# Peptides against a protein of PDB entry 7AE7: the designs that were tried, part 27

Target 1, 321 residues: chain A of PDB entry 7AE7
Amino acid sequence: KVYKDLREFLEVLEQEGQLIRVKEEVNPEPDIAAAGRAAANLGKNQPAVFFEKIKGYKYSVVTNVHGSWQNHALMLGLDKNTSTKDQFYELNRRWDKFPVPPNVVKREAAPCKENVIDKDINLFEILPLYRINEQDGGFYISKASVVTADPEYPDDFNKLNVGTYRIQVKDRDRVGIQALAMHDIAVQLEKAEAENKPLPIAITIGNNPLVTFMASTPVGYNQNEYEFVGALQDGVPMDIVKSDLYDHLYVPAGSEVVLEGHIIPRVRTVEGPFGEFPGSYSGARLQCEVKIDRITHRTNPIFENLYLGIPWTEIDYLMAL

## One batch from the design tools (peptide; aimed at target 1 Y130 K170 P273 S282)

Design b2_p14_8_s3 (made by RFdiffusion4, then SolubleMPNN; from b2_p14_8, 8 letters changed)
Fold by OpenDDE base, seed 4:
Structure b2_p14_8_s3 (fold): chain B 321 residues (1-321), chain A 14 residues (1-14)
Amino acid sequence: as target 1 above (321 residues)
Amino acid sequence: APRLTAPPLVLPLP
């Protein structure tokens, strides 16, 4: 099976008994993190946890979507009981189909374009933000697929990068982003900052699970993650749509939320601490700052976010293959 | 650094 979006995947997870619906109102803290940790601690068949009602927020959260080998098998459109070995063999077999170019859909056909916010931007109105761990220095978006391009080669689709980066919410319309020198985004940012120019960015949340997987998988600087998504879909192209602000940025057509904006050149602000994948807090550091200039979102957007802590958690499953 | 701990939530397992 191929998934167009997160919703189609969540439907399958639910049908397969790999999703828990929490229908009662929860507190953003500590309940979401507590549930993510509890789900991870099951050791096998770890379900996604879908929170329908969050105190103080309008929209839902889902966590632990990739948090098991069963969910990983289902992501590949395999039987949930497919062995890790067979998942690995199938992943490798499909990987050899690269490149599978995405379909560019019309704006009117893209679910991520159902609603637009271009003024009075407030991330807290769209995303049920919470601390993933108790001592996090703020609210984090931990499972975004971040789209950037090479500012020197904006029309080179092979240099379009879709990556996962640590994102701290800084204000209603600002986020900090951790662009490490080893990441392709850092190369692109360096080029923009050399010219004192903003780097265009689209932060996409709640995607087709293979987009999230590929955004978490390192590929070559001249390889497009969307072309790998098509390969991992066994040769079925994924659907992308042009961003609203930038002709050279493309986002998944089915994204729940798209934050369009720019990395502010030569600005660094305090970000962290954050609870990291080894199960320890990183220190606070100066990180890049993104201004959000436009939001597009699906009606009743689902905030997909990741719990991480002492292994194994969802991030370990995203990075395991 | 302190270890990450989240309080266990009893999930209603299906």
Scores: peptide ipSAE 0.023, ipTM 0.727, DockQ to the pose 0.046
OpenDDE base, seeds 1, 2, 3, 5: peptide ipSAE 0.018, 0.022, 0.017, 0.017; ipTM 0.669, 0.638, 0.612, 0.650

Design b2_p14_8_s4 (made by RFdiffusion4, then SolubleMPNN; from b2_p14_8, 8 letters changed)
Fold by OpenDDE base, seed 4:
Structure b2_p14_8_s4 (fold): chain B 321 residues (1-321), chain A 14 residues (1-14)
Amino acid sequence: as target 1 above (321 residues)
Amino acid sequence: PPRLTAPALKLPLP
C-alpha cells in the first residue's frame, strides 16, 4: 500500500483501529496534549488521535500519527502486526532502491493548491494552534516537512532539502525556525545570509507519512528526501508540485497546508522555551524568522502536529530507525 | 530543566 497524502493514511489507520476520532469539541489546551500523552502511554497499538472540533478554530488537528510500531508498519504499507524486526528489514531492503525520482504533477492536479491565501495572512485562521506542553513559550508546528534549496545551486535537485525543524509561531504571518548547524537548512541559510539574501522556504504540513518520516531522517546533503520516499514506497514515485513562489522548490502534491515564504536574512528573534524529546524544556534562544508570503491548502485542512514528552512518544518512533 | 508533564486525557479507545 502506498499513500498519496495524509488523508489516505488516516483512512487506513481508522480501518485498522489505529485512529481515535474525537467528535466532541475540545479545548486546544490542555486537551490535545493530554490526548497525545494518553495515546503514548498505552505502550502498544498507540493510535492517532483526530480532533474534529477545536474550540475557537475552524479546522481539525491530528496527532500521534507515527506514534506506534503498528502505525509505522502501516506507513510502510505492511500489516499492522508486522514485527519491528521485519519492518527494519523491509525498510533496509527498500532503502537500496534509492534514488526513486518523484513525479512532478501539474498545479491543477495538486490537492495542496485547492485554496490560496496571498493577502491578510493569518496562520491562526488555517491552523488550530496550541501549546504542545504547558510551559512552551508559544505555539509550535512540530511536524512540518520544511523544503529549502541551496541558494548557490537552486536547480540541483539533489541539494533540495526536506527536513523537520522546530517552528514557533511568532505572529499571524511569521514563524521562528530552529536551524541548527547540524542541519542542512543551516548550510543553505549561511549561504543566503552571507549575501544578505532571503532563503526561500516552503513549510509543508500534513503529508504522506513517508515524507514526514524522511524529513525526520538524516540523509546526505546531496541526497533528496523525495527520492528516498519513492524508495520506501518500494519504487513507486511520490507526487510533488512546484511551489507557487519559487521555481526551484517542490512540495508534496498532497500536503494539507503549504506555507511559502522566506527566512529573513540576519534577523534573530527569541524562540522557546520548548518541551524537547528527552522530556525536558529547552531554554529560549535567538532563532531565525520566516515571513509567510503565501499559503496554499486543501479544503478543510488537517493540522498534523506532534506531541512530545518523556519517552516514548511519537518522535521516538520517528527517530527509532 | 523542568520535566514535561501533560495530564492524561481519558480517550475512548476503539
Scores: peptide ipSAE 0.021, ipTM 0.708, DockQ to the pose 0.046
OpenDDE base, seeds 1, 2, 3, 5: peptide ipSAE 0.020, 0.019, 0.010, 0.018; ipTM 0.644, 0.655, 0.630, 0.654; seeds 2, 3 fail the geometry check

## One batch from the design tools (peptide; aimed at target 1 R131 D136 V270 S282)

Design b2_p15_1 (made by RFdiffusion4)
Pose (drawn by RFdiffusion4):
Structure b2_p15_1 (pose): chain A 313 residues (1-149, 158-321), chain P 15 residues (1-15)
Amino acid sequence: KVYKDLREFLEVLEQEGQLIRVKEEVNPEPDIAAAGRAAANLGKNQPAVFFEKIKGYKYSVVTNVHGSWQNHALMLGLDKNTSTKDQFYELNRRWDKFPVPPNVVKREAAPCKENVIDKDINLFEILPLYRINEQDGGFYISKASVVTANKLNVGTYRIQVKDRDRVGIQALAMHDIAVQLEKAEAENKPLPIAITIGNNPLVTFMASTPVGYNQNEYEFVGALQDGVPMDIVKSDLYDHLYVPAGSEVVLEGHIIPRVRTVEGPFGEFPGSYSGARLQCEVKIDRITHRTNPIFENLYLGIPWTEIDYLMAL
Amino acid sequence: APSEVEPVTWEPERP
C-alpha cells in the first residue's frame, strides 16, 4: 500500500494496533512529551500516540508515528512484524528505483489547500505547540519537512517558535541555502522557504536522509513507494516551491535578512541538549492547511526514541 | 554542548 497523506498511514496504524487515542483533555506540558517518552519506553511494538484534546487548543497532536519497527515496516507497506534485516533489504532494493519523478497536481486537488490564512498569522491557532523538554528554549516544531530552492531540496530542521508568525532556524545547516543566503543578505532580499507539517511517512523519512547524496528528494519518495510517484503542488506565494499535496499544514515564508537571534537550546539525537546560539529567523507570510489539521510532532530524548528510527536504515 | 550566548526563552501568547 501507498499513503497519499498522514491520515491514511494513521488509519493503517490504528487498524494494526499501533496507534493509541488519548481522548481526555491533556495539558501541553509535560503531558505530551511524557507520553511520547513512555510510548518509546514500551520497547516493543511501540505505538503512535494521538491526543485528541489539548487544553486551550482547537486541534490534535500525534507523536511517535515512526517510533517502532512495526510502524517502520507499515510505513514501507510490509507486514508489521517484518524483521529489521528484511526491512533493510526492502529499502536497499527500492533505493535503486531512483529517480521516480513526482506528479504535479492542481491547486483544487491538493488537500493541503483547503484552508488559507493570508493575514493575522497565528501558529497557535493551528498547531498545539508545547515544550518538548524542560530546558528547551521554546516551543518547537521538531518534525517538519522544509523545502528550499533539480535544485529543490527537502530536509528536517528543528524549528523554534519565536512569535505568532515567526520561527527560528539554523540556516547554516541547510547546505543549499548558503549561497543564496549570502546574496540575499548582501542585497537585503528575503529568501523563500516552505515548512510542511503532517506528511506522508515516506516524505519525512526522505527528509531525514543524508545530504551527502544529492538526490532530488521528491523523486526519492517515489522510489521508496516502489515506483509510485508522489503528488506535489505549487505553493501559493512562491512558484519555484513545491510541497506535498497532502500535508496537514504548510507554512510559506521567508528567511529574514540580516537578523540573528538566540535559538535553542534543544535536544539532539546523541541524547544531550545543544547549546543556545545565534541563528536565523523565518517570517511566516501564509498558512495553508487541511480542515482539522493534525500536528505531527516528535519527542526526542535518551535513545532509543523516534529520531533513531528515522535515522537507522 | 555549551551555549555560546546567554539562553533566551521564547514563550509567545497562547489562545

Design b2_p15_1_s1 (made by RFdiffusion4, then SolubleMPNN; from b2_p15_1, 5 letters changed)
Fold by OpenDDE base, seed 4:
Structure b2_p15_1_s1 (fold): chain B 321 residues (1-321), chain A 15 residues (1-15)
Amino acid sequence: as target 1 above (321 residues)
Amino acid sequence: SPSEVEPVVHEPELL
């Protein structure tokens, strides 16, 4: 089984009993985090939690999408009861199929292009933002697949990076991004900042679960995460579409929300604190700032965000394979 | 040097 988007995966999770649907209106805080913790307390078979109605917001949230071995098996298109060992074996077998180049689809064929916002951008109108942890310094987008290119080699598709980074919402049209020196985005940003140029960026939210998985998986600087997604799809190419603002940035065709913009060169603003683990906060630091210039989104976009709670966390399953 | 906070990869204890 291959998934084109998050929605196809959520449908399978629901069919397999690996998704809890919360139909009642919840408060963003504390109810989202509380329900995530309650789901984590169900043991090793943790479902995704889908919140249909969030007070003060128009759209839905889903958390804990990767939060169990069953969800991980289903992501690979395996039986939900596939052993961790057999999941590892299958992952490794498929990894050897790299590279599997993606299909570039037309704009009209990409669900992420259904709606456009190019003025009066307000992230709070599109994303049901909440504090993931009680002591977080703000609202985080914690499960985005962030697309950037090498500004020296913009046409080199092998240098197109799709990574997961900590993103704090700063304003209605600005986010802070944690680009650590070990991240491929930091290399690309350094090149842009040397020339005092903006770094083009697309922050993609609510993707095919293998895109999210590969965006959290370290690969070589000259390796494209989309070509690994095709490998992990057992040789089925994923669908990508050109970004609206940048000819060299490609986003997953099925993304729920795409935030297109730029990292502002040589600007640093206070980002954090963020609770990466229960009782552990990374300190506030000066981090990069992204200006959002355009949003594209699916109709009734689903905000996929990370569940952080008692171990095992969703991140542990994303990094375990 | 800013201390690179390595993400604490909690290695899942393989039980």
Scores: peptide ipSAE 0.006, ipTM 0.457, DockQ to the pose 0.051
OpenDDE base, seeds 1, 2, 3, 5: peptide ipSAE 0.005, 0.006, 0.000, 0.000; ipTM 0.460, 0.462, 0.454, 0.341

Design b2_p15_1_s2 (made by RFdiffusion4, then SolubleMPNN; from b2_p15_1, 6 letters changed)
Fold by OpenDDE base, seed 2:
Structure b2_p15_1_s2 (fold): chain B 321 residues (1-321), chain A 15 residues (1-15)
Amino acid sequence: as target 1 above (321 residues)
Amino acid sequence: SPSEVEPVVHRPALP
């Protein structure tokens, strides 16, 4: 089984008994985090948790999508009871199929383009934002696949980076991003900042689960994460579409939300703290700031966000491979 | 191999 988008994966999770649907209205805090912790306490078969109604918001949240070995097996299109050993064997077998180039689809064929917001941008109208951890310094987007390119080689598709970074919401149209020196985005940002130029960025939320997996998996600077997604789909290409603002940035065609904008050159603002691990907070630091210039989104967009609770967290499964 | 990929995010030590 190959998934075009998050929705197809959530359908399979629900069919396989690996998704809990919360139909009653919940408070963003503390109910989302509390329900995530409760799901983590169900043992080895940790389900995704889908919140249909959130007080004060229009749209839904899903958490813990990658939060179990069963969910990971299903992501690979395997039986949910496939052993960890056999999942690793299959993942390694598929990894050797790299590169599998993605299909570039037309704008009209991309679900992420169903709606556009290009004025009066307010992230709180599109994303039901909440504090993931009690001591977080704000609202975080913790499971985005962030697309950037090399500003010296913008047309080199092999240098197109799709990564997962810590993103704090700073204002209606501003986010902080943690670009660490060891990440490919930091190399690209350094080049842009040397010229005092903005770095184009697309922050994509609610993707094909293999896109999210590859965005959390470090690869070589000259290796495209989308070409690994095709390999992990056993040779089936994924679908991408050109961003609206930038000819050189491509986003997953099925993304629930795409935040298009730029990293402001040579600006640093206070970001954090964030609870990266249970009981462990990375302190507040000066981090990069992104201006959001355009949003595209599916109708009734689902906000996929990371569950950070007691081990095993969703991050533990994303990182265990 | 996926095993050679240093996780960008803190790996909790697999027990």
Scores: peptide ipSAE 0.015, ipTM 0.607, DockQ to the pose 0.027
OpenDDE base, seeds 1, 3, 4, 5: peptide ipSAE 0.008, 0.014, 0.008, 0.008; ipTM 0.545, 0.564, 0.564, 0.541; seeds 3, 5 fail the geometry check

Design b2_p15_1_s3 (made by RFdiffusion4, then SolubleMPNN; from b2_p15_1 with T9R W10H R14L)
Fold by OpenDDE base, seed 3:
Structure b2_p15_1_s3 (fold): chain B 321 residues (1-321), chain A 15 residues (1-15)
Amino acid sequence: as target 1 above (321 residues)
Amino acid sequence: APSEVEPVRHEPELP
């Protein structure tokens, strides 16, 4: 089975008993994190947790989407009880199908383009933001697929990078981003900053689960993550669409939310702390800052965010394959 | 003092 978007995957997770739907109104804090911890205590069959109603917000949150081997099997379109060994075997078999070029769809065919915000941008109106950990220095977007390109080769699709980075909300229209030197985004940012130019960026939230998986998987600088998604879909191309602001950036057609903007050149602001692991906080550091200039989103967008509550976190499953 | 142990991102050793 291949998924066009997060919604098709969540439907399958629910059908397979791998999603808990919380229908009662919850407080953003501490209820989201507490329910995530409770789900993680269910053992190896950790379900996704979907929060329909969050006090003070209009939209929903889903967490722990990749939080079990069952969910991972389903992501690959396998039986949920497929052994870890057989999942690895199938993943490797499909990996050899690289590259599988994506389909570029028209703007009108892309669900991520259903709504546009181009003025008075306020991230809090679109995303039900909450502290993941009690001592977090702010609200984090921890499961975004961030799209950037090489400023010297913007039209080289093989250099288009889709990565996962720690993102702190800094203001209504600003986010901090952790671009570490080991990541492809840091190479691209260095080139832009050398010329004192903004780096164009699209921060995509709530994607096809294989996009999120590949964005969390290191690949070569000259390899496109979307072409691996097509490989992992057993040779079925994924659908991408051109960003609204940039001709050279392509986003998943089915993204729940797309934040389009730029990394401000040579600006560093305080970001953190963040509880990346229970009892372990990454300290406050000077990080890059993104200005959000445009938002596109699906009607009733789902905020997908990472669960970090206990050993065998969602990140451990994303990194274990 | 909580030790500033940088979370060792276990790079998945590809088997």
Scores: peptide ipSAE 0.008, ipTM 0.464, DockQ to the pose 0.034
OpenDDE base, seeds 1, 2, 4, 5: peptide ipSAE 0.006, 0.006, 0.005, 0.000; ipTM 0.436, 0.468, 0.447, 0.425

Design b2_p15_1_s4 (made by RFdiffusion4, then SolubleMPNN; from b2_p15_1, 5 letters changed)
Fold by OpenDDE base, seed 4:
Structure b2_p15_1_s4 (fold): chain B 321 residues (1-321), chain A 15 residues (1-15)
Amino acid sequence: as target 1 above (321 residues)
Amino acid sequence: APSEVEPVVHRPALP
């Protein structure tokens, strides 16, 4: 099976008994993180946790979407009981199908374009933000697929990067992003900052689970993650759509939320701390700042965010492959 | 340049 979006995947997770739906109103803190920890304690079959109602917010949160081998098997469109070995075998077999170019869909066909916010941007109205860890220095978007391009080669689709980066909410329309030197985004940012230019960015939230998987998987600088998604879909192209602000940026057509904006050149602000692992916080550092200029979103957008807890964490499943 | 310490992704050893 191939999934067009997060919603189709969540439906399958629920059908397969790999999603817990929390229907009662929860407090953003500590209940989201506590429920994620409780789900991780259910043993090897950790379900996704879907929070329908969050106090003070309009929209839902889902966590732990990739948080088990069963969820990972289902992501690959396999039986949920497929062995880890067979999942790896199938992943490797499909990997050799690269490249599988995506389909570019029209704006009117892209669910991520259902709603537009281009003024009075407030991330807190769109995303039910919470502290993931007790000692976090703020609210994080921890499972976004971030789209950037090479400023020197903006039309080179092979240099279009889709990566996962730590994103701290800084204001209503601003986020800090951790662009480490090892990340392809850092190479692209360096080129933009050399010219004192903004780097165009699209921060996509709530994607096809293979997009999220590939965004967390290191690939070559001249390899497009969307073309790997098509490979991992066993040769079925994924659907992408042009961003609203930038002709050279493409986002998943099915994204729940797309934050379009720019990295402000040569600006650094304090970001962190963030609890990447239990008992370990990456220190506060001066990091890049993104201005959000436009939001597009699905009606009743689902905020997909990373669950962090006792190993095996969701990130361990995303990186164990 | 301060060595941006890579987040030590504690990859649990695959059993």
Scores: peptide ipSAE 0.015, ipTM 0.551, DockQ to the pose 0.044
OpenDDE base, seeds 1, 2, 3, 5: peptide ipSAE 0.007, 0.009, 0.013, 0.009; ipTM 0.527, 0.582, 0.565, 0.541; seed 5 fails the geometry check

Design b2_p15_2 (made by RFdiffusion4)
Pose (drawn by RFdiffusion4):
Structure b2_p15_2 (pose): chain A 313 residues (1-149, 158-321), chain P 15 residues (1-15)
Amino acid sequence: KVYKDLREFLEVLEQEGQLIRVKEEVNPEPDIAAAGRAAANLGKNQPAVFFEKIKGYKYSVVTNVHGSWQNHALMLGLDKNTSTKDQFYELNRRWDKFPVPPNVVKREAAPCKENVIDKDINLFEILPLYRINEQDGGFYISKASVVTANKLNVGTYRIQVKDRDRVGIQALAMHDIAVQLEKAEAENKPLPIAITIGNNPLVTFMASTPVGYNQNEYEFVGALQDGVPMDIVKSDLYDHLYVPAGSEVVLEGHIIPRVRTVEGPFGEFPGSYSGARLQCEVKIDRITHRTNPIFENLYLGIPWTEIDYLMAL
Amino acid sequence: AQLEAANNPEPPLAP
């Protein structure tokens, strides 16, 4: 099976006993992070946890989506009990199908274009943002796929919420931004960027894939789907930016020129906090989202947690 | 109110 969006994958997870629904209202902190750690602590057949009600927020959160070998196998479309070695072999075989060009779809057909917010941008009205770890510098978006511009790149970068319409980003960790970053800051011009949240599991998996192999990213997702191309759609504001047609939330924005502010600290996969450093800020110019969006976020702590599964094979 | 609670005070910079 191939997933057009996060919601089909969550359906499969729930049918397979790999998704737990939390119906009672929970507080943002520390409840969501504590549940993410507990789900990771179950050791075997760790499920995704779906929070339907978060105090003070309108929408729902899902966590630990990738956080088990059962979830990982279901992401690949295999039986949930497929051994880790056999998943490795299946990934090794599909790796060679690269490239599989993506299908570009019309705006009216992309579920991520159902709702538009073009003014008075407020991330909190869409995303139930919360603190992941006690010493984090702020509320984080820890599982976004970021699109920048064959020269189109998708990657995962921690994003700290700074204001209702502003976030932080480590721009010098996106090694295609940093030729256009010099030109843009030298000329005081903005650099367009897209932040996608709530994606097909293979899109997130591809976004966590090593940068050393300069692939085409979306063409790699078609390879992981064993030859089935993925659907992408053009962003509202920037014609050279394409986002997954099924994303739950799309934040279209730009990197603010000549602005450095304190970002962090935040957790890193080696199990420790990073330090706080001066980083770039991104202004959100537009939000498009599916009706009743789902905030797919990720807990990070002492290994093993979901990030280890996203990096393993 | 949500924004007020969104961030901790800024700590010293790491090297």

Design b2_p15_2_s1 (made by RFdiffusion4, then SolubleMPNN; from b2_p15_2, 6 letters changed)
Fold by OpenDDE base, seed 3:
Structure b2_p15_2_s1 (fold): chain B 321 residues (1-321), chain A 15 residues (1-15)
Amino acid sequence: as target 1 above (321 residues)
Amino acid sequence: DLLAKANRPAPPLAP
């Protein structure tokens, strides 16, 4: 089984008994985090948790999508009871199919383009934002696949980076991003900032689960994560679409939300703290700031966000392979 | 520390 988007994966998770649907209205805090912890306590078969209604918001949240070996098996289109060993074997077998180039679809064929916001941008109208951890310094987008390019080689598709970075919401149209020096985005940002230029960025939320997996998986600077997604789909290309603002940035065609904008050059603002691990907070730091200039989104967009609870957390599964 | 590297100052401007 190959998934075009998050929705197709959530349908399979629900069919396989790996998704809990919360239909009653919940409070963003503490209910989302509390339900995630409760799901984690169900043992090794940790389900995703889908919240249909969040008080004060219009749209839904899903968390813990990658939160178990069963969910990971299903992501690979395997039987949910496939052993970790066999999942690893199959992952490696498929990895050797790299590169599998993506399909570039027309704008009209991309679900992420169903709605456009280009004025009066307010992230709180599109994303049901909440504190993931009680002591978080704000609202985080913790499971985005962030698309950037090398500003020296914008047309080199092999240098297009799709990565996962900690993103704190700062204002209606602004986010802080943790671009660590070890990440490919930091190399790209360095080149842009040397010229005092903005770095074009697309922050994509609610993707094909293999996109999210590859965005969390380190690859070479000259390797495209989308070409690995095609490999992990056993040779089936994924669908991408050109961003609206930038000819050189491509986003997953099925993304629930795409935040298009730029990293403001040579600006650093306070970001954090964030509870990356239970009982451990990274301190507040000076981080990059992104201005959001355009949003595209699916109708009734699902906010996929990371669950951070008792180990094994969703991040542990995303990093374990 | 990876975290000390997160406070990356802006690089010098290209000459």
Scores: peptide ipSAE 0.045, ipTM 0.563, DockQ to the pose 0.036
OpenDDE base, seeds 1, 2, 4, 5: peptide ipSAE 0.031, 0.007, 0.008, 0.006; ipTM 0.660, 0.481, 0.465, 0.457; seed 2 fails the geometry check

Design b2_p15_2_s2 (made by RFdiffusion4, then SolubleMPNN; from b2_p15_2, 6 letters changed)
Fold by OpenDDE base, seed 3:
Structure b2_p15_2_s2 (fold): chain B 321 residues (1-321), chain A 15 residues (1-15)
Amino acid sequence: as target 1 above (321 residues)
Amino acid sequence: DLLERARRPDPPLAP
């Protein structure tokens, strides 16, 4: 089975008994993080947790989408009881199908374009933001697939990068992003900053599960993550669409939310602390800052976010294969 | 209840 978007995957998780739906209104803190921890700590068959109603917010949150071997099997369109060995075998078999080029769809055909916000941007109106851990220095977006390109080769689709980075919300229309020197985004940012130019960026939230998986999986600088998504879909192309602000940036057509903007050149602001995947806090440090210039989103967008804590959590499953 | 289990204080993250 192939999934076009997060919603199709959540439907399958629910059918397979791998999703808990919380219909009662919850507090964003501590209830979301607490339920994420509790789900992770089940040890096996860890379900996704879908919160329909969050106090003070309009939209829903889902967590632990990739939070188990069962959810990982279902992501690959396999039986939920498929062994980790057989999942690894199937993943490798499909990996050899690279490249599978994506379909570029028209703007009118892309669900991520249903709504547009181009003025008075407020991330808190679109995303039910919360602290993932109590000592976090702010609200984090932890499962975004971040799209950037090489400023020297903007039309080279093979250099289009889709990665997962730690993102702290800084203001209504600003986020901090952790672009480490080992990440492909840091190479692209260095080129932009050398010329004192902004780096165009699209931060995509709530994707089909294989986009999120590939965004967390290291690939070569000249390899496109979308072409691996098509390979992991057993040769079925994924659907992408041009960003609204940038002709050279393509986003998943089915994204729940797309934050379009730019990394501000040569600006660094304090980010952190944050509870990391080893179950320890990283200290506060100077990080890049993104200005959000435009938002596109599906009607009633789902904020997909992960819980990080003492292993094993969702991020450990994303990095395990 | 997952929420009741969730209200149990987890050990703090290491610094």
Scores: peptide ipSAE 0.044, ipTM 0.694, DockQ to the pose 0.049
OpenDDE base, seeds 1, 2, 4, 5: peptide ipSAE 0.022, 0.037, 0.023, 0.029; ipTM 0.703, 0.703, 0.679, 0.667

